Peptides against a protein of PDB entry 6D0Y. Designs and how they scored, part 49

Target 1, 225 residues: chain A of PDB entry 6D0Y
Amino acid sequence: ETEDHLESLICKVGEKSACSLESNLEGLAGVLEADLPNYKSKILRLLCTVARLLPEKLTIYTTLVGLLNARNYNFGGEFVEAMIRQLKESLKANNYNEAVYLVRFLSDLVNCHVIAAPSMVAMFENFVSVTQEEDVPQVRRDWYVYAFLSSLPWVGKELYEKKDAEMDRIFANTESYLKRRQKTHVPMLQVWTADKPHPQEEYLDCLWAQIQKLKKDRWQERHIL

## One batch from the design tools (peptide; aimed at target 1 K12 G27 V31)

Design b2_p25_1_s4 (made by RFdiffusion4, then SolubleMPNN; from b2_p25_1, 14 letters changed)
Fold by OpenDDE base, seed 5:
Structure b2_p25_1_s4 (fold): chain B 225 residues (1-225), chain A 25 residues (1-25)
Amino acid sequence: as target 1 above (225 residues)
Amino acid sequence: MERLEKALKDESYDEENQKRLLEAL
């Protein structure tokens, strides 16, 4: 059936073929565009599914969505809405691993010109603003900071180029939070011995250091964090 | 991948694109 065919095409994109990945993506985008009038809902669901379940293909599917958005802007919007809805559902379900990945996915959609940089900055401002919430568990604050920082390898360069002042404010707020947050449970997660010359760093502090280094290197990375 | 992203690059973000994420959140 045609629907099964679409599923196969979407799931298998990025696999080894005689053609380049770029060519395959362009081809698939064309196929999907042509089928949108009849299978928009199916295609939308499929793309949301693979976006959630195949993190190893993040850039492949963000690029595909970018191509589709260029061909059909409304579809791109519907996809973003669907992904945001999924993000909200993941958070409600306390599925934080899925949620953070969805944030990364959305972040990379900025590079694919599906989401505007200012909008992503605003989202991250909202995330970091959670650190200012009163009477909430620190784990909530930590997660939103983590979601922000862990997404920057995908979008930090673009956001800083376009919204440097806003990004600096977000960074300052993040740094301030990291300095004042409690780290009482860190020792239980430590795996180093007394014989090691350097103590193990807390995970958010470690991530912060990595992102600061990345920023210092003008967002030039050899390896994804 | 990078080539495709560059090909899609438009220097202007229209109003609809700017508000897309914010409206969805």
Scores: peptide ipSAE 0.056, ipTM 0.698, DockQ to the pose 0.022
OpenDDE base, seeds 1, 2, 3, 4: peptide ipSAE 0.032, 0.031, 0.026, 0.033; ipTM 0.694, 0.683, 0.660, 0.698

Design b2_p25_2 (made by RFdiffusion4)
Pose (drawn by RFdiffusion4):
Structure b2_p25_2 (pose): chain A 225 residues (1-225), chain P 25 residues (1-25)
Amino acid sequence: as target 1 above (225 residues)
Amino acid sequence: TEEEEAEEIAEELLEEAEEAEEEEE
């Protein structure tokens, strides 16, 4: 019964309400502490559900997990382990669109001080390391590069300041791979073949240009909540 | 005090969710 009270309470946080978003998260994180001794098992799978199925509300739930971790270290560990467990489950089941949401979630948890930045950089340079794998489809290399680049809008500023020597090795490996990709197929996927008024760019070249501009901008982006 | 404040906020969110369900019905 109270479980249903916990679920609908987690899913609706951040919707329109009289209280501010921050006041709602601080208050919700407080009640999840109180119910945690009894319902630790249930609260855990619910947070795993929203990290998998609600990527639009991503930053809301990483902050919530961030608050519970600062107050309860063992819960933060159980959750991260569950995320690693689910990331493997998703990649094994060929659910890559679902896996990028989990990778984005793990990355943004670095901003919440739940995951150390070196651990995240180590995972990313293993992602880009897939560009070196031989006898594999380009789409495989593309996705692992995409998972890295698409997470940087959230975790980009933090990972670079803390570790820029290894991040530049990653960017160098990434730029080398992007230049040697074959783009012969792009015309079949363009809504317009004309370059005017708006070019229809291949999605990785577009994301690369976006990330490099953000880099030149000192990793300052003014949209992500 | 902090626990009471959090409970009040949680009750307010539950009431708003019930009102929203009633409006949809």

Design b2_p25_2_s1 (made by RFdiffusion4, then SolubleMPNN; from b2_p25_2, 14 letters changed)
Fold by OpenDDE base, seed 4:
Structure b2_p25_2_s1 (fold): chain B 225 residues (1-225), chain A 25 residues (1-25)
Amino acid sequence: as target 1 above (225 residues)
Amino acid sequence: SSAEEARKIAEEMLKRLEEEKKKLE
């Protein structure tokens, strides 16, 4: 395979095909695995790029990475490391939109058995702990809560199945924060374009209500508005 | 193994995102 060909394959995966998406992903994973000896760095960079820049294909690429991880666990680890580095860079640069997409991507990687549930729980604990910081802008606290909550549609079920006590603690802390914070409409937090179930409520409150509903509905994604 | 080490590093990085919190002030 040529580098250009690999790029095309990776970028176009999930598009209309005569075959099922699952079949195409399996096929692509096989191709990529076979080409890792020659194009590992390129493949890694490409996957990181599409993971970062194509949020509309989030589940496609997380699944692909999951398949690759199953085939080449080492590569999967390197990919996760690269994504974490990218997340850190995004946070340092205050690129909130990119950062939240990366968090969602990483979250769904848990669902794809690439990242361990306890690790993701720890990350979310770190996020929610920001709400306890004093003398910081509320927008910062809100963003981390948003990053946490907005990622739960992809990973909430898995995390509650494996770490329910820890998740309940995080939820309690989140609820407490949401009750005591000032209502503020921050455009940078409105990354998720889904319709608000309660337009009369503040965005985070709406998101919280939606997530609580998801939790109540045992994390069935069809209930996401 | 190299894979295990990579995972360990990744997990540690996930757990230590706390250090990056201050960057969003």
Scores: peptide ipSAE 0.046, ipTM 0.626, DockQ to the pose 0.018
OpenDDE base, seeds 1, 2, 3, 5: peptide ipSAE 0.026, 0.024, 0.025, 0.030; ipTM 0.534, 0.543, 0.528, 0.510; seed 1 fails the geometry check

Design b2_p25_2_s2 (made by RFdiffusion4, then SolubleMPNN; from b2_p25_2, 15 letters changed)
Fold by OpenDDE base, seed 1:
Parts: structure tokens; sequence; C-alpha cells
Structure b2_p25_2_s2 (fold): chain B 225 residues (1-225), chain A 25 residues (1-25)
């Protein structure tokens, strides 16, 4: 009965309430902390599940984990470890949509003080280093660049504030790769207007341009990417 | 205090562990 109650509380957080979301999250963190001695494994599994399956509540659950990590740092570590395992599993299964989302989730955990900025930089260095691998499909190289770039809206500000030199090196390597990679033209996206074919930017080039603008704007989002 | 130092060391160890796990990706 208590386990079912915990599931309900975790799943329903962020729903309309008379109290602020922040107050509700603080309250829930307190409840979960109190139950960790008896239900740690269950709570861990529940949090991993909702983190993975409810992308619309990303910031809610990263905030919740941040609050829990502040109360019980060891539990926060176990959660991060579990999420990393899930990321490895998704990559192994070629579930790229889940994998990229998990990278974004981990990225936002930096803002919640669950993952240190240097650790995230190291991860992104590893991602971009895949572009230097020989005898691998371009799709692999492209995906890791995509995972990196698509996560920067969540963590780019913090990483540049803490590790600007390292981030600049990663950006330089990314730019170099984007210049030398083969661009794929998707005929389906070609609006054949009778006029000169508008050069349609490839998806990574488009994303790169957006991130460059975001960086120029000091990581202040003015529009939804 | 010795207790504060112990807590700091423990936290640093956990942070390093998280770093190592992320670096394995």
Amino acid sequence: as target 1 above (225 residues)
Amino acid sequence: SAQEEAQKIAQQMLEEQRKEELEKL
C-alpha cells in the first residue's frame, strides 16, 4: 500500500495544486527521504521510470532529484548511476531517441547540482571524440554530435561559465567535423518551387546555426529551438 | 571539525565516482 502511494505521489507531481510547484516538490522530497530507509530500491526504480518515460516533466523530475540529492547525496549518486546504465542500454539497443533524451536529462541535472560541470564536459568531450573514430558509419558520428548540440540549451550556459576553454575546444572540433562531413539531401524536404531551389540546410547544420546563435546570445533563449 | 572533513571527503569521493561513470560513456 505504501509503495502504491509513493508511485502515485511521484507520478502526479506537477499537477494543478493550490500550492506552488516548488513547494510541492520540496514536500515530496521530504516524504521520499523519510521513506528511503525502507523503500530506497522502489523509489529509485520509480524515479528512473518517470525520468525515462515522461519527457514532458523533465524539469520537474530533475528538480526533484536535485532536492533529494541535497538531502541524501548517496542516493543522488545511485540515481545518476542508474540513469547512466539506462543510457548505455539504450545506445546498445540503438534506441537513439531515448538515448538523446537521457543525455538531455543528465545535462539538466548539472543545473540541479547533481552532476558537476567538469563531469559533463568530460562526457561531451567523449561524445565529440567519436567524430575522430575511423571505420565507423557517419550516422554514429552524427548522432553523438547531435546529442551534444541538442543538450546545450539545457546546460551550455553553466558549462561555459565553468569550463569555457574546454567548451571552446569541443566547439572547434565540432565545427571542424561539420565542415568535412558529407551532407545528406533529403529529396522529400526539397520544396520544388519553380524558382531556384532554396538551399535547405541539413539538420545538423541547422542545429549548429541555432546553437551558435544561442551562444552569441549568452545562452539566453529567445525562442523554442 | 573532523566530522565536517569526513563529510567533505565522502562527498568528493561520490563526485569522483559520478565523474568516472560519465567518462566511461
Scores: peptide ipSAE 0.181, ipTM 0.763, DockQ to the pose 0.019
OpenDDE base, seeds 2, 3, 4, 5: peptide ipSAE 0.163, 0.175, 0.180, 0.163; ipTM 0.754, 0.758, 0.764, 0.755

Design b2_p25_2_s3 (made by RFdiffusion4, then SolubleMPNN; from b2_p25_2, 15 letters changed)
Fold by OpenDDE base, seed 2:
Structure b2_p25_2_s3 (fold): chain B 225 residues (1-225), chain A 25 residues (1-25)
Amino acid sequence: as target 1 above (225 residues)
Amino acid sequence: SAMEKARKIAEEMLKRLEEEEKKKL
């Protein structure tokens, strides 16, 4: 297959088909595997690109990478490495929106058996450790906590099943930080929900409350969406 | 959802942060 054809296949995966999505992904994984000897670099680049540019297809591409990883473990590793490099680059460039999405993507790769749970826990430990940094803007500390918390809907269940003690420690540290941080009194950073009587909360406190509820509900999504 | 609202607010905040950091470079 030509490089252009591969691009088309990768970009169009998940579109309407007579076959199931799973079947299409398996088929595509087979095609990509067969072409790796000739087009590994191109395929890697394409997957990294669509992973970054098409957030609406997050689960599709994580699943695809999972299938590829099962077929070619080295490729899966190279993909993760590329995504981690991109995350680091995004952070260095202060592209926090891209960075947080990449964290979510990596989080879902844990469910696809591409990233080991301990590795993701270590990443989150590193994120929450930023809350202990001195002489940095609070917004930096807040972002890393946000990146952690906002990724838990994708991976919280898996991490608590395998690393509950470590996760509890991270949660405790997060809670401690949230209690001691300065709350922003800017109205635009407050969230109101009409369903339950609660005072206006800062966005991070609101997210924390939602995650705590999700955890209590054993990571079954009921009210997050 | 409450989470979606929080996310939107956070994204806006982060956007502003990015803009401020870019000005320092």
Scores: peptide ipSAE 0.084, ipTM 0.680, DockQ to the pose 0.016
OpenDDE base, seeds 1, 3, 4, 5: peptide ipSAE 0.061, 0.037, 0.026, 0.025; ipTM 0.656, 0.628, 0.584, 0.556; seed 3 fails the geometry check

Design b2_p25_2_s4 (made by RFdiffusion4, then SolubleMPNN; from b2_p25_2, 10 letters changed)
Fold by OpenDDE base, seed 1:
Structure b2_p25_2_s4 (fold): chain B 225 residues (1-225), chain A 25 residues (1-25)
Amino acid sequence: as target 1 above (225 residues)
Amino acid sequence: SERERAEKIAQEMLEELKEEEEEEK
């Protein structure tokens, strides 16, 4: 297949068809696998692009990557590496909106068996550990907590099922931080922008409360966060 | 496994991010 055709297939996956979504994804995974010898770099770039730019199709593309990973672990690994690089670049560029979304995407990859639960736990441990660094501005510490909490709707259930003790420790550290952090009153209706990585006080506390409730509800989400 | 390798690399990259943040201080 031509590169243009691959782009079309990847971009249009999940659209209405006569076949089930699962069937379409399996089919596409097969096509992509077959074309990896010739178009690996292109496919990798395309998947990274759609993963980043089409948040409404998050679960579609995480599932697709999961299928590809099952077929070719090497490619799956390269994809994860590429996504981590993108996350790093987003953070360097102060694009915190993109960064948090990438964390959510990576979180859902755990559900798709692309990333192991212990690895994601380690990532979140790293995020929350930033809160213990006094030389790091609170705005950055707050963001890492936000990124962690904001991702739990996608992966919290899986992580608690497999690493409950470690997750409890992360939660305890998070709670401790939230209690001791300096609170700044910011207008609640401020639009979240990439240039303002600092979560509003009320929003972060609200998010914490929502996540606590979600945890108590055994991670069954009944509301849109 | 290759997946484990990728995850390790990802972890290392995250550690590098922390180091960079510390250097900007």
Scores: peptide ipSAE 0.031, ipTM 0.622, DockQ to the pose 0.016
OpenDDE base, seeds 2, 3, 4, 5: peptide ipSAE 0.032, 0.031, 0.031, 0.030; ipTM 0.622, 0.620, 0.618, 0.618; seed 2 fails the geometry check

Design b2_p25_3 (made by RFdiffusion4)
Pose (drawn by RFdiffusion4):
Structure b2_p25_3 (pose): chain A 225 residues (1-225), chain P 25 residues (1-25)
Amino acid sequence: as target 1 above (225 residues)
Amino acid sequence: EEEEEEEEREELEEEFLEEFEEEEE
């Protein structure tokens, strides 16, 4: 009964309401502490559900997990382990669109001080390391590069300031791979073949240009909540 | 100072739970 109270309470946080988003998260994180001794098992799988199925509300739930971790270290560990467990499950089941949501979630948890930045950089340079794998489809290399680049809008500023020597090695490996990709197939996927008024760009070249501009902008982006 | 912080958290929890019950109605 109170479990249903916990689920609908987690899913609806951040919706329109009289209270501010921050006041709602601080208040919700408080009640999840009180119910945590009895319902630790349930609260855990609910937060795992929203981290998988609600990537649009991503930054709301990483903050919530961040608050619970600052107050309860063992809960933060159990959750991260569950995320690693689910990331493996998703990649094994060929659910890559679902996996990028989990990688984005783990990355943004660095901003919440739940995950150390070096651990995240180590995982990313293993992602880009897939560009070196031989006898594998380009789409495989593309996805692991995409998972890295698409997470940087959230975690980019933090990972670079803390560790820029290894991040530049990653960017160098990434730029080298992007230049040697074959783009012979792009015309079949363009809605317009014309370059005017708007070019229809291959998705990785587009994301690369976007990330490099954000880099030149000192990693300042003004949209992400 | 610690007691004031606990009271502020309890007020926020009450306000949040009351507002959520109103949304269900």

Design b2_p25_3_s1 (made by RFdiffusion4, then SolubleMPNN; from b2_p25_3, 13 letters changed)
Fold by OpenDDE base, seed 4:
Structure b2_p25_3_s1 (fold): chain B 225 residues (1-225), chain A 25 residues (1-25)
Amino acid sequence: as target 1 above (225 residues)
Amino acid sequence: SEAEEQKRLEELKKKLLEEFEKKLE
């Protein structure tokens, strides 16, 4: 495969095809694996790019990376490292929108067996630990909590199944922070529809309530908007 | 719908990765 062809294949995966998405993903994974010896860097860059710029295909590309990781664990590791670097760069640039998406992407990679559950737990522990830092603006602390909570719909089930004690600790720390932080009036955010509507409240408190409900429902997402 | 597509992808993800894991064993 030529580099241009690889780009086309990667960018178009998940689009309407005569073949099933399953077949397309498996096929593409095979093609990419075969070309890694010659085009590893290019493939890595392409995957990082589409992972970052095509949020509508999040689960498609996490699945693709998962398939590739299963075939080549080293490449999977390199991809994660690249994504972590990108996350750090986004955070340094205060690009919270990109950063939170990257966290969600990484979260879903746990489901794809690319990132180990303990590693993701450690990441979330690091995020929530920011709330304990005194010289960090609340907006930053709030963002880390938001990034953590808003990623749980993707990975909460897996993490609680494997690291329930650690997750409970993170939840306790999060709850503690939410109780002591300064509250501001923000419109309610409801990304996931529950049978019982939440009252209008501060966005993090609202999100916390939603996540607690999701946890209570054993991480079964009923509706997405 | 988007919800149905998401569910389908999640199921696919689980299925495909489990199959690959078995092949690696």
Scores: peptide ipSAE 0.155, ipTM 0.744, DockQ to the pose 0.035
OpenDDE base, seeds 1, 2, 3, 5: peptide ipSAE 0.142, 0.155, 0.075, 0.121; ipTM 0.740, 0.744, 0.655, 0.721

Design b2_p25_3_s2 (made by RFdiffusion4, then SolubleMPNN; from b2_p25_3, 12 letters changed)
Fold by OpenDDE base, seed 5:
Structure b2_p25_3_s2 (fold): chain B 225 residues (1-225), chain A 25 residues (1-25)
Amino acid sequence: as target 1 above (225 residues)
Amino acid sequence: SAAEEERRRQELIEKLLKEFEEELK
């Protein structure tokens, strides 16, 4: 395989095919594994890129990474490291849209057995702990809560199954913060952007209510949030 | 072993998260 061909394969996975998605992903994982000795850095960069730029294919690429991780564990680790670094860079650049997506991506990697549940719990603990920092603007505190809550549809079930006590603590801290934070009311729901990272109170409260309902329903999602 | 590798990854992630936490402050 050539580098250009690898790019095409990775970018086009999940497109219409005569074969099942599962079969295509397994096949691609095999191809990529075989090419890792020669193109590891390229493959790593490509996967990071598509993970960032194609949010509509989140589950496709998390699954692909899961398959690759199973084949080459070291590569999986390098990918996770790269993604976490990218998350840091996104936050430093105030690219909140990319950052929240990366958190969701990492969350789904738990389901794909790439990231262990305790590690994700630790990440969320770090996020929620920001709410306790007085020197951090509320807009950022709100974002970390949003990032946490909005990721739970992807990983909440797994985390509560394995770390229920820790998750309950995080929830309690989150609830406490939501009650004490400064209230902001915006007439229209605005999508988070790099320039507008602050959610309105109604949105966060609604999200919180939805997540609580999801939790109550044992993380069985009846409709897309 | 697989268990050891998993532990190593967890440690790596925790290290990165610690660095991440400092970046957030």
Scores: peptide ipSAE 0.344, ipTM 0.865, DockQ to the pose 0.019
OpenDDE base, seeds 1, 2, 3, 4: peptide ipSAE 0.282, 0.270, 0.337, 0.338; ipTM 0.842, 0.828, 0.864, 0.864

Design b2_p25_3_s3 (made by RFdiffusion4, then SolubleMPNN; from b2_p25_3, 15 letters changed)
Fold by OpenDDE base, seed 3:
Structure b2_p25_3_s3 (fold): chain B 225 residues (1-225), chain A 25 residues (1-25)
Amino acid sequence: as target 1 above (225 residues)
Amino acid sequence: SALEQQRRREELQKKLLEEFKKKLE
């Protein structure tokens, strides 16, 4: 395969086809695996790009990465490392929108057996620990809490099934922070790209309430956040 | 509804991945 053809295949996956999505994903995973010896770097870059720029296809690409990881564990690891680097770069550039989508993508990779649940818990522990730092602006502390909470619809069930005690600790720390933080509305931060928090509450408080309800509902989606 | 659709797709694809993984192992 040529580099241009690989780009086309990756970008078009999940679109209308004569074959099932399952067949297309399996086929594409096979093609990409076969081309790794010659185009590993290109494939890695392409997957990182679509993961970052096409949030509407998040589950398609996490699944694809999961399939690739199953075929080539080392490649899966390299992909995760690349995504973490991208996340750090986004945060450094104050690109909060890109960063939160990357966190959500990583969260869904847990469901795709690419990232272990304990590793994701550790990441969220690191996020919430920022709330305890004094030299960090509140807007940054708020973002880490937002990134954590807004990712739970994707991975909360899995994390509580495997690491309930650790998750409870993170929740306790989050609750403590939310009680002591100053309440200010930040239009820059939205709970969801398509959805807005209830106007009656501050956005993080609203998100917290929604996540608490989701947790109470055993992580079954009953309400749109 | 968009979030619900996303979750449904996620669960479906998770199952698909597990099925594929079994074939590869």
Scores: peptide ipSAE 0.035, ipTM 0.588, DockQ to the pose 0.035
OpenDDE base, seeds 1, 2, 4, 5: peptide ipSAE 0.030, 0.060, 0.018, 0.023; ipTM 0.587, 0.688, 0.527, 0.567; seeds 2, 4 fail the geometry check

Design b2_p25_3_s4 (made by RFdiffusion4, then SolubleMPNN; from b2_p25_3, 11 letters changed)
Fold by OpenDDE base, seed 4:
Structure b2_p25_3_s4 (fold): chain B 225 residues (1-225), chain A 25 residues (1-25)
Amino acid sequence: as target 1 above (225 residues)
Amino acid sequence: SAAEEEARREELRKKLLEEFEKELE
């Protein structure tokens, strides 16, 4: 498949070249840019596909898109639009796993200067606003909060640096929702190293606590080894 | 050197272009 070939190109180039991965991606971005006049649609589809199907390479592809966007801003915009369309489709299909990944992918694109911080803030505002809709099942409302919170490790620092007031409002609304929602006991999800272990609690409450700690730590993520 | 690094990048771009073009055809 073409997707496998692109992946192979990235991987093989990284293995054969004395250059850094970043340099190789810059080279690939240059190649893709050169082909855009003739194969924009195909390249767009290819990048969307590999980005969606290879979650383990999220940062690689966000970086690649960032580099490509720097070379061709219009293409970057089209890519984002395509990814957003895919996100909407995933949500409509109740494919929450794909959807949350896409949100994280888009979040990291902010760091890659593909998506503006205000735009991402607006997206998260829309997500959290769903919690205020009475006709939406709690499971869906919870998912939007989860999607928001679970994406902050990738983009929280950038968003607070540029839109602290708006982010504080989103956090306040999130906190308010978490306090009033019905809670169920679930196994603890601990992704970040914390000074104090978290007790067993509802997964969103646990995630909230972790994000609050991350925020307190100035968004410096500490992985549990 | 920076010049050598750029030369390597250019070579890489050429190689990738050849391989990528084959895939796009």
Scores: peptide ipSAE 0.031, ipTM 0.535, DockQ to the pose 0.359
OpenDDE base, seeds 1, 2, 3, 5: peptide ipSAE 0.021, 0.044, 0.021, 0.026; ipTM 0.490, 0.550, 0.444, 0.534; seed 2 fails the geometry check

Design b2_p25_4 (made by RFdiffusion4)
Pose (drawn by RFdiffusion4):
Structure b2_p25_4 (pose): chain A 225 residues (1-225), chain P 25 residues (1-25)
Amino acid sequence: as target 1 above (225 residues)
Amino acid sequence: SWKEYFESLTPEELKEELLRLQEEA
């Protein structure tokens, strides 16, 4: 019964309400502490559900997990382990669109001080390391590069300031791979073949240009909540 | 104002208040 009270309470945080988003998260994180001794097992899989199924509300839930971790270290560990467990499950089941949501989530948890930045950089340079794998489809290399680049809008500023020597090695490996990709197939996938008024760009070249501009902008982006 | 109001509540009262706000929404 109270479990249902916990689920609908987690799913609806951040919706329209009289209280501010921050006040709601601080208040919700407080009640999840009180119910945690009895319902640790349930609260855990609910947060795992929203990290997997609600990527649009991503930053809301990483902050919530961040608050619970600052107050309860063992819960933060159990959750991160569950995320690593699910990331493997998703990649094994060929659910890559679902996996990028989990990687984005792990990345943003660095901003919440739940995951150390060096651990995240180590995982990313293993992602880009897939560009070196031989006898594998380009789409495989593309996805692991995508998972890295598409997480940077959230975690980009933090990972670079803390570790820029290894991050530049990753960017160098990434730029080298992007230049040697074959784009012969792009015309079949363009809604318009014309370059005017708007070019229809291959998704990785587009994301690369976007990340490099954000880099030149000192990693300042003015949209992500 | 809401943050101070929530801090004045017990955990059970705060949970009922959050559920009430969700029903109004």

Design b2_p25_4_s1 (made by RFdiffusion4, then SolubleMPNN; from b2_p25_4, 14 letters changed)
Fold by OpenDDE base, seed 3:
Structure b2_p25_4_s1 (fold): chain B 225 residues (1-225), chain A 25 residues (1-25)
Amino acid sequence: as target 1 above (225 residues)
Amino acid sequence: SHLEKMKSLSPEELRQWLLEELKES
């Protein structure tokens, strides 16, 4: 495969096909695996790029990375390292929306067996610990709590199955912070439209309430026959 | 509470809602 062809394959995965998405991903994983000896760096860069720029395809690409990581290469580790670097860069650049995309991507990689649950718990512990820092603006404290809570719909089930005690501690710290913080409305944490579930409520409090309900329901997905 | 009267979202619904919120920002 040429580099240009690899880019095309990666960018087009998930498009309408006669085959199932799962089948297409397996096929693509096979192609990429075969090309890793020659194009590993390019493939890593491409996957990092689509992870950052195509958040609507999050689960597609996390699955793809998971499939690749299941192969003989230490691909997942290198990819995660690149994603962490990008996350740090996004935070330094105050690109908080991209940062949230990356955190959610990393979160879903836990489900794909690329990132261990304890590692993700540690990341979330670090995020929530920011709320205890004295010289950090509340807007940043709120963002880290938002980043944590807004990622749980992707990974909360797995983390509570594996690290329930640690997650409960994080939840307790989060609850404590939310109760004592001043109510503020920043653009990145606002409710955007009137048709949203909580259009006139404080965003973080609403998100917290929703997450508590998910936890109470044991993160159970709804299945329709 | 007022919040309890609001719609309870499934994980999938909440993921979709959160994704849409970020797109609008």
Scores: peptide ipSAE 0.477, ipTM 0.815, DockQ to the pose 0.017
OpenDDE base, seeds 1, 2, 4, 5: peptide ipSAE 0.471, 0.475, 0.471, 0.468; ipTM 0.818, 0.819, 0.818, 0.818

